# Designs tried in a protein design run: peptides against a protein of PDB entry 5A53. Part 112

Target 1, 230 residues: chain A of PDB entry 5A53
Amino acid sequence: LVENVKQALFIPGQSCNKNLHDIMVDLSALKKPDMKRFNRKNDIHPFEDMSPLEFFSEKNDCSLMVLMTSSKKRKNNMTFIRTFGYKIYDMIELMVADNFKLLSDFKKLTFTVGLKPMFTFQGAAFDTHPVYKQIKSLFLDFFRGESTDLQDVAGLQHVISMTIQGDFQDGEPLPNVLFRVYKLKSYKSDQGGKRLPRIELVEIGPRLDFKIGRIHTPSPDMVTEAHKKP

## One batch from the design tools (peptide; made by RFdiffusion4, then SolubleMPNN)

Design b2_p14_4_s4 (from b2_p14_4, 7 letters changed)
Fold by OpenDDE base, seed 3:
Structure b2_p14_4_s4 (fold): chain B 230 residues (1-230), chain A 14 residues (1-14)
Amino acid sequence: as target 1 above (230 residues)
Amino acid sequence: EVKYYRVLTPEDLE
């Protein structure tokens, strides 16, 4: 089964501000060409009524959505939504901390549009804890891109790193997830007449620290249907 | 046609 590349829709909410708009622009640039963005604000409250998002998913043929909102309780909030059959599958609120960096804060490096990023996950909870499993699944699904049979190592230009900020115990607040984006830069080091290929990771942005907010999980029946291979 | 987009399973992440 060859599945089409999942399209992402970025939606400014009613409370979207300049900072959230800038973050939206930079994050959506990593999803090009498989991205749509609304220019108008929409009054959407997904944890109160999911129907407007299901409508937008179907109308725009987007199985991924990101809603940009900000309030005193949920500042710089990015709600990530996935759909299955244009119905809400899961949702997670990820609030961007004030220490964020934009692409403009880093040295401009040309990146090729449409290349699949490599992922690294730091923290055992990404494989054991339900919330961090959902985050891992979400970001892998979000940036999966085109399934190329030959992941030519030569095509690996970007690394997305996701780190859980510290250890935690049951009943404690969930640590933030540190989102970082790097470009692979190859240098020809001429050391003593031997050209050794040196690869360096250069941070290109954006730099985002995500605080975890509210979560919606699918019903067991929806999980079964969404995992079926035709 | 309703496009069904499969969601990644835990096995797809291994």
Scores: peptide ipSAE 0.297, ipTM 0.829, DockQ to the pose 0.772
Fold by OpenDDE base, seed 4:
Structure b2_p14_4_s4 (fold): chain B 230 residues (1-230), chain A 14 residues (1-14)
Amino acid sequence: as target 1 above (230 residues)
Amino acid sequence: EVKYYRVLTPEDLE
């Protein structure tokens, strides 16, 4: 069963600034061709009223949305939204730290649009902690692309790496998630007469450190419906 | 075959 590629909609909020716009452009480039961007600012407050996002989901046929907002309390905030049947499934605020790097900060490497990323997740909490499980699920869902059996090896171009920044205990603030993108370079190394495949990872950007903000979790009923395989 | 993944720094690309 070829699952249809989920389409993403990037929405600049009313408080979207130049830096956040640049981040939006660079991050959305990884989702091409399955991405739309609004050019106009929209006054949306998803944790107060979700109805505008549901409307945009249906109107644009996008099950993934990213709202770009910035305030003193929530600087460079990317609210990631997933919908099921054009209704809000889950939401998470991920605030980009000031140490971000854009694609222009890295050496320009040739990149083919539409190739599937590989994923790496560093930190046990990605498999055990509810919030990090949601983040893992979200990014896999966001960037996975088409599930095609035949294209797996030929389509390997880049790796998305997500790392939990340090250890934490119960009741402590959740560590940031370090988002990194690497291009895969394969070299044949001749070491001692044995050709060992050497794989090198070159960072290509963007580089984003995400601080976790507010979260909306799906209802148990929506979880059940979303996991029903046809 | 152990595939060694090395993350290259910008300095490794000079």
Scores: peptide ipSAE 0.020, ipTM 0.497, DockQ to the pose 0.020
Fold by OpenDDE base, seed 2:
Structure b2_p14_4_s4 (fold): chain B 230 residues (1-230), chain A 14 residues (1-14)
Amino acid sequence: as target 1 above (230 residues)
Amino acid sequence: EVKYYRVLTPEDLE
């Protein structure tokens, strides 16, 4: 089953600032060619009224959306939204910490657009904790391109690493998720007559530490419908 | 064939 590649729509909110704009540009570059960006600010408050997002989902044929907002309480907030049948499936606020790095902060490496990223998840909670499971699901869904059965190893250029920053107990604030992007660089090492294939991961950016904010979870009915493979 | 993976930081590229 060739799953249709999910299209992403990046939406600057009314409170979108320069930093968020730059982050939006860099993060959306990883989603090319399956990405649209609005140039105009939109006054959207997804946790108050989701209807505008459903409208944009339908009108742009985008099942993924990212709303860029910033306030004193929710600085550098990226609200990730998924839709099913152009209705809101889930939402999560991920606030970018001030220590972020843009693509311009890294050595410019040429990357081929449309190559499938490999994902690495560090932290047991990605498989056990509902919030981190949602984050894992979201990012896999967001950046996974065409599900081709052909693991074209030759097409593996990017590694997206997501790490839960530290241990936590029940009732404690959820640790940040460290988002890192690496390019795979293969070197033929001619060291000492044994050609050992050396693979190097070069960080290419952006570097984002996500603080978890508000979450909207899908209804059980929507979960059932969304998992119905045709 | 053991593939060695090294994560290069920006500092390793200077």
Scores: peptide ipSAE 0.023, ipTM 0.471, DockQ to the pose 0.020
Fold by OpenDDE base, seed 5:
Structure b2_p14_4_s4 (fold): chain B 230 residues (1-230), chain A 14 residues (1-14)
Amino acid sequence: as target 1 above (230 residues)
Amino acid sequence: EVKYYRVLTPEDLE
């Protein structure tokens, strides 16, 4: 069964500010063409009532959603939502730290729209800790794009790096996740008459440090249903 | 038609 590419819906909340809008634009650019954005603010509080998100998921045929909100307690908050059968599967709040960089802060590099990024995850907790496992799953799912059997290595232009910022122990606050986007740049090095292909990673943005907020996890029954291969 | 978007399993992440 060829699954359709998951569409993402970016939703500005009522408290969406200019910074969040700019972040939304830049992050959603990485999801093109499989992205929709609302131009109007919507009063949505997903941890109080999830029904508006389920409605938007169904009406827009988007199984991925990102709600942009900002408050004193949750500044620059990106709530990532996944749905299964247009019902909420999981949610996670990722608050963007003030040190963020936009695409405009980097040298403009041309990139082909629609190419699947390669992911790298740094930190053992991505494989062991439930929250970081969810983050890993979320971002891989979010940017999965078209399932092409042949990941033509020749088509690899982008690397998304996700790093857990430091070590932590049980009971400590969860470290931020450092989100970085790189473009692969091939150079021909003329070393001693042999042109060795040199690949360099050039940061292209956005640069986002995510502070982890509230989480909604699926029921065991929803997990079972959502993992079923048709 | 309810489009079932499968969620990635742990095995899909390997």
Scores: peptide ipSAE 0.273, ipTM 0.825, DockQ to the pose 0.770

Design b2_p14_5_s1 (from b2_p14_5, 7 letters changed)
Fold by OpenDDE base, seed 2:
Structure b2_p14_5_s1 (fold): chain B 230 residues (1-230), chain A 14 residues (1-14)
Amino acid sequence: as target 1 above (230 residues)
Amino acid sequence: PKMYRIETVEELLS
């Protein structure tokens, strides 16, 4: 079964700065080869007018989009957009905290393009809280694509870890989501004549702490349509 | 502000 892997389009907004550009490049590298990037800034305000995004979705055949914008109110803002039938399904603003690390901040490791990451989610809210459920769904959809029955362990190269930063109660600001990427490194240790395979996780970047911003949720009708397997 | 509309893959790569 040829998985219809969802294509992602990364769009620099008008307020996209160098940091956001670098973040965009690094994050989008994880989506290769199923990723496109615009080089030119586009003046898009998705929460005011979604029509440009729908246009881009259709014209570029991308059901995933990320808009890179930055302002005083929403610094380093990555708006993640999903479309269904080239219409906006959902959106979420994830603002990257200033403590981010780029791929260049880590030891450069060889990476095979096109391998599916393993995901780990830390925090019960990923399964219970609507916002975090959306985030979980989004990132699984974004990077893993369709669930194949055969998780070929042989194809496991990296792990994407998403952690809710601390506990929270109702009415409190939603904690950040800590985005981390690790590569599995196998070591053959000759200890005492028994070669025990040791697997280590090495952080490869980028390291992003996401502050949650505005959210657009799909209509019930769109949810029903999107879950209809063709 | 000029919105750049990309219709082709070639345009995306340019």
Scores: peptide ipSAE 0.028, ipTM 0.550, DockQ to the pose 0.029
Fold by OpenDDE base, seed 4:
Order: structure tokens, then C-alpha cells, then sequence
Structure b2_p14_5_s1 (fold): chain B 230 residues (1-230), chain A 14 residues (1-14)
């Protein structure tokens, strides 16, 4: 089954600033060509009223949205939204820490637009903790592209890495998620007549440390409907 | 070229 690639819409909020705009541009570049960006600021408060996002989802035919806002309490806030049938499925606030790096901070490398990334998730909580499970699911949905049973390994060029920053116990604040992007370089090594693959990873950016904010989880009914195979 | 379903680096190295 080849599922259609989910389209993403990036929306500057009313409080979007230059730094957050630059982050938006760099992160959205990874989603090309399946990405739209608004140039105008929109006064949207998704945790108060979700209806504007549902409207944009339907009008732009995008099941993925990212709202860019910034305040003293929620600086560099990227609200990630998923819709199902143009209704809100889930939302999560991910605030970018000040130590972020843009693509311009790294050596410019050749990159082919539209190739599928590989993923790495570091931290057991990605498989057990509901919040980190949602983050994992979100980023897989966001960047994995077309669902296909077969992929040409020769077409793989980059890796998206997500790491939970440290251990935590129940009741403690949730550690940040470290978002990194690497270019994959594959070399054929000749060791004693046996060709062993050698893989090197080079960071290409952007580099983002996400602080977890507010979360909206889907209703059980919505979960059931979203998981129904056609 | 062998076509595989590769989602993670671990799968590629495996």
C-alpha cells in the first residue's frame, strides 16, 4: 500500500519573530516538496480555539501543521498539529532552546530534495512514555514521506536523530528532545577482499533542542478511526 | 540493488 505523502503547512503566528522564522524556513526545507509556508502572520491560539487550524487544514489540504509563536513564557514555540479528516487529531508544543543552529552554521553540502530520511531515536521513553511516543509518532509521520514496502538503499542520503536529554523519574520535568540532521556517506571498504559497508554521518543542520510544552491528545474514537486501514 | 524497507539506521546496519 502506497499512502499519499502527508502535506505540511507552516504558519507564522502573530508573535513570530525573525529567529523563529529562520528556524521555520530551515526545518521546512526538510519537508520539501510536500510543504507550504504562509508569509503572513496569523492570530491563532490553538489551545483556546482549534477551529482556525481545522479551517487551514481543509483549505490547504494539509494534515500536518506547525504554528510558530514566541512569548516570555513560551519562547521559540513550535506547535505541531496533526489532523484527521481535517479535524484536530493531536497537538504538541515544542520550544526551541536558544542554542539552536541554522543550516548556514554548517558546511553547505549537496542535498537532493524529496528523498526519504532514516530515523534514530535514543531513549527508552520513546517506546514507553506517552508523551515521547507521541513525539516519535509525530516526527515519523512528518518526515518519512511515502509509505512503501520497498526503498532503494542507494537513495538514502540523510538521517533525522532524536535524543531524550538524560534520564528522568516519574513526577520530574520531561527532558528536552535533541533534534539533529545528518548526511549519510557510504563507503565501500575493501578489507581482505571482503567489501564491508562503511557509513559516516555528517551533521548538516538545523540543530534544535526542544523543550516540551502543552499537549492535546486524541479521543479514543479518533484514534480508532485514524488507524483504520482503507 | 536489493530493495529494503529501511526506516532506521539500525535496520540499515543490521
Amino acid sequence: as target 1 above (230 residues)
Amino acid sequence: PKMYRIETVEELLS
Scores: peptide ipSAE 0.008, ipTM 0.378, DockQ to the pose 0.056
Fold by OpenDDE base, seed 1:
Structure b2_p14_5_s1 (fold): chain B 230 residues (1-230), chain A 14 residues (1-14)
Amino acid sequence: as target 1 above (230 residues)
Amino acid sequence: PKMYRIETVEELLS
């Protein structure tokens, strides 16, 4: 089965700044080799007109897109877009909090390009609340693609952890999602002649706290079509 | 607003 890995396109918006650029570079590095990045700024407002994104999806053959914009109301905003048949499927704004850490803020570790991460989700709302369900679906789709095959344990290198920051009630603002990336480090513990492999998780970055913004959800018909396996 | 239309990897790297 040819793994149909979804390709991602990272787009700097007109208001993209240095911080957003750095975040874009670091996050997109995790998607290599299935990633493209634009160097030029594009004046795109996806919640006003989606046509430019659909055009880029088709012309670049990318079903995943991330638009980098910043304003007073939506600072450090990463708009994640998915397309189906080069038409917008869903969108979500995830604003990066100011306490972010880049890869350069962590100890540099070697990694193999192209290995898919394992995911961990902390918070019941990832399975029950529609917004967090979309976030879970998005990130799984973004990094794993359509492959449902069990990852070879021998090929496991990275763990992406996503945590809902605290409990919330209906009608309250949605808590942030804490995005963390770890590398599995194997240690040969020679304790008493029994080599027990010790595996530790080492944070490698980036470290991102996402504030949830605007959302576009697909029509029920589009959901049905997107889940139809060819 | 000027939209930059990139269709190829070569154009992306230019």
Scores: peptide ipSAE 0.030, ipTM 0.555, DockQ to the pose 0.029
Fold by OpenDDE base, seed 3:
Structure b2_p14_5_s1 (fold): chain B 230 residues (1-230), chain A 14 residues (1-14)
Amino acid sequence: as target 1 above (230 residues)
Amino acid sequence: PKMYRIETVEELLS
């Protein structure tokens, strides 16, 4: 079963500003060609009423959505939403810290659109803690791209790295997740007359530190339905 | 609430 590539819809909220717009543009560029962007602000409050998002999911045939909002309490907030059957499956608020870097802050490197990135996750909590498990699942789902055969390892050009910033104990605030994007660059190193292939990771952006906000988890019934093989 | 489709960057920044 070739699962169709999930389409993403980026939605500016009413409080979307220039910085958040720029972040939206850069992050959505990584999802091309499977991405749609709205240009008009929409007054959506997903934790109060989810029905507008379900409407957009169905009308645009997008199972992934990102709502861009900003307030004093939730600055640079990217609400990531997944739907199943055009109904809300889960949601998570990820607030971008002020130290973000855009693609324009890095040396422009050409990359092929549509290539599947490799992922690296640093932090044991990605496999054990429910919130970080959801984040891991979300980003794998978001950027998985086309299911290409094993031969696509030769076409691998991008690495997405996600790191939990520090250790934490139960009851403590959840550490930020550091989002980094790298391009694989192959160099011929001349060491002592022998050309050894060297692979280096070059950061290409964007650079985002995510603070975790509110979370909506799916009902047990929806989890069961979503995992049913067609 | 009227949901509007935004199609341009200019509309987003307005």
Scores: peptide ipSAE 0.026, ipTM 0.553, DockQ to the pose 0.024; fails the geometry check

Design b2_p14_5_s2 (from b2_p14_5, 7 letters changed)
Fold by OpenDDE base, seed 1:
Structure b2_p14_5_s2 (fold): chain B 230 residues (1-230), chain A 14 residues (1-14)
Amino acid sequence: as target 1 above (230 residues)
Amino acid sequence: PKIYRILSVEELEK
């Protein structure tokens, strides 16, 4: 079964500011061509009423959504939403720390639109802790793109690195997730007449440190249905 | 209606 590529809808909330808008633009650029952005602000509070998001999911045929909001309690908040059958499956608030960097803060590099990034995850909790497992699942799903059986190394351009910032114990606040984007740069090293292919990772942005906020998780029944192969 | 599955992490890593 070849699954259709999931489309992402970026929604500025009523409290969306310039910084969030810029972050939205830069992050959504990585999802091109499978991305739509709203130009108008929408007053949506997903943890109070999910109905508007379900409506937008269906109307725009976008199973992925990102809501951009900001408040004193939840500054620079990106709420990532996934739907199944245009109903809310899961949600997670990821608040961008003030030390963020935009694409314009890095050396401009040419990139091909539509290439699937490779992911790297640093931290055991990505495989064991429910919240970090959700984050891992979310980002892998969000940037999956077209299912090409050809893991063509030749088509690999970007690496997205996600790192849990430090160790934590049970009952402690969850550490931030460090989001980094790199481009693979191939250098022909002319060392001693042997052209050794050298690949280097060059950070291209955006650079985002995510503080974890509220989450919504699906019921076990919804999980079962959402994973069923037709 | 297009129904998009939620893939397991194992399926996403393949």
Scores: peptide ipSAE 0.555, ipTM 0.921, DockQ to the pose 0.775
Fold by OpenDDE base, seed 5:
Structure b2_p14_5_s2 (fold): chain B 230 residues (1-230), chain A 14 residues (1-14)
Amino acid sequence: as target 1 above (230 residues)
Amino acid sequence: PKIYRILSVEELEK
């Protein structure tokens, strides 16, 4: 059973600002062609009422959504939402720190649209801690793209690196997740008459440090249903 | 209505 590619809907909230808009544009570029963006601001508060998001999910046939909001308490907030059967499955607020970099801050490199990124996760908590497990699941799902058989190394263009910023103990605030995007650059080095293939990672942006905010998790019953193979 | 599954991390890493 081949699952269709999940479409992402980017939604500017009422408090969306220029920085968030720019971040939205850059991040959504990595999801092309499986991305839609609203041009109008929508007054949505998903942790108060989820029904508008469920409506948008169904109406636009987008099982992935990103709500862009900003306030003093939750600055540069990207709320990532996943739906199952057009009902909210999970949500997580990821606030972009002020030190973000846009694609325009990096050397422009030509890239092919629609290639699936390879992910790397740094930090044991991605496998053990519920919140970081959700983040790992979310981003892998978000950028899954087309089901490709054995991606020939020739088809690998981007690496997305996600790093937990430092160690933490139980009861401490959850460290930020460092989101980095690299392009694989292959070049032949001539060393002593032998051309050795070299691969370098070149950061292309955006560069985002995510502070973790509010989370909504599915019920056990929803988990069971969402994982069922048809 | 289209139903999109939530895949396990193990399935997503394949």
Scores: peptide ipSAE 0.556, ipTM 0.921, DockQ to the pose 0.821
Fold by OpenDDE base, seed 2:
Structure b2_p14_5_s2 (fold): chain B 230 residues (1-230), chain A 14 residues (1-14)
Amino acid sequence: as target 1 above (230 residues)
Amino acid sequence: PKIYRILSVEELEK
């Protein structure tokens, strides 16, 4: 079963600021070519009314959406939304900490558009904790791209690393998720006349520390339907 | 209508 590549729609909210806009541009660049961005601000409050998002999902044929909002309580908030049948499946608020770095903060490296990233997850909670499982699912789904049987080493350009920042216990605030993007750089080392292939990971950005906010989860019935193979 | 499934993590890691 070949599934269609999911398109992402990036939506500036009414409270979207310059920083969020820049973050949006940089993060969405990783989703090219399967990405759309709105140029206009939209007054959307997804945890109050989800209907506008469902409308946008259907109208733009985007099953993935990211709403960019900022307030004192939820600064630099990226609400990630997934839809099934253009209905809201799940949502999660990920607030970008102030220590973020943009692509412009790193050495500009040319990258090929459309290559699927390899993911690495650091933290056992990504496999056990429901919130981090959702985050893992979300990002894997978000950046899945084209289903290519040939994950040829030649097709591996970059790695996205997601790390849970520290240990936590039940009842404690959920640690941030550290989002890092690396490019694989091949070097020919000339050591003693032997050219040894060397691969280095070079951070390319953006660098985002995500603080976890509000979450919407699907009903069990919706989960069942969304996982059904046609 | 294009229906986009939500894949399991197991399917996404393949």
Scores: peptide ipSAE 0.552, ipTM 0.922, DockQ to the pose 0.773
Fold by OpenDDE base, seed 4:
Structure b2_p14_5_s2 (fold): chain B 230 residues (1-230), chain A 14 residues (1-14)
Amino acid sequence: as target 1 above (230 residues)
Amino acid sequence: PKIYRILSVEELEK
């Protein structure tokens, strides 16, 4: 069974501002061509009522959604939503810290649209802690793109790095997740007449530090159904 | 019908 590429819908909330809009544009550019953006603000509060998001998911055939909102309590908030059968599966608020950088803050490099990024995760909690496991699952799913049997290493152009900022103990606030995007750049190093191929990572943006907010997790029954192979 | 499963992390890393 070949799974369809998941489409992402980016939704400006009522409180969406210029910064969030710019972040939305830059992040959504990484999801092209499998991305839609609303041009109008929508008054959606997913942790109060999920029904509008389910409606948008079905109407737009987008199983991934990102809601852009900002308040005093939840500044620069990107709510990532996944649906299964156009019903809410999970949600997570990721608030972008003020130190963000846009694509325009980096040197413009040529980029091929539609290539699947390679992910790297730094932090043991991505494999053990339920919240970070959800984040890992979310981003892998979000940017999975087309199922290519051969990730032709030759086609790999960019790496997305996600790092848990520091260690934490049970009961402590969850550290931020550092989101970084790099392009692989090949250099020919001339060292002593031997041209050795050298690959370097060049940051291309956006640069986002995510503070973790509210989370919605699926019911066990929904998990079972969502993972079920037909 | 388009099926949009939620894949496990193990499936996503393949």
Scores: peptide ipSAE 0.560, ipTM 0.922, DockQ to the pose 0.730

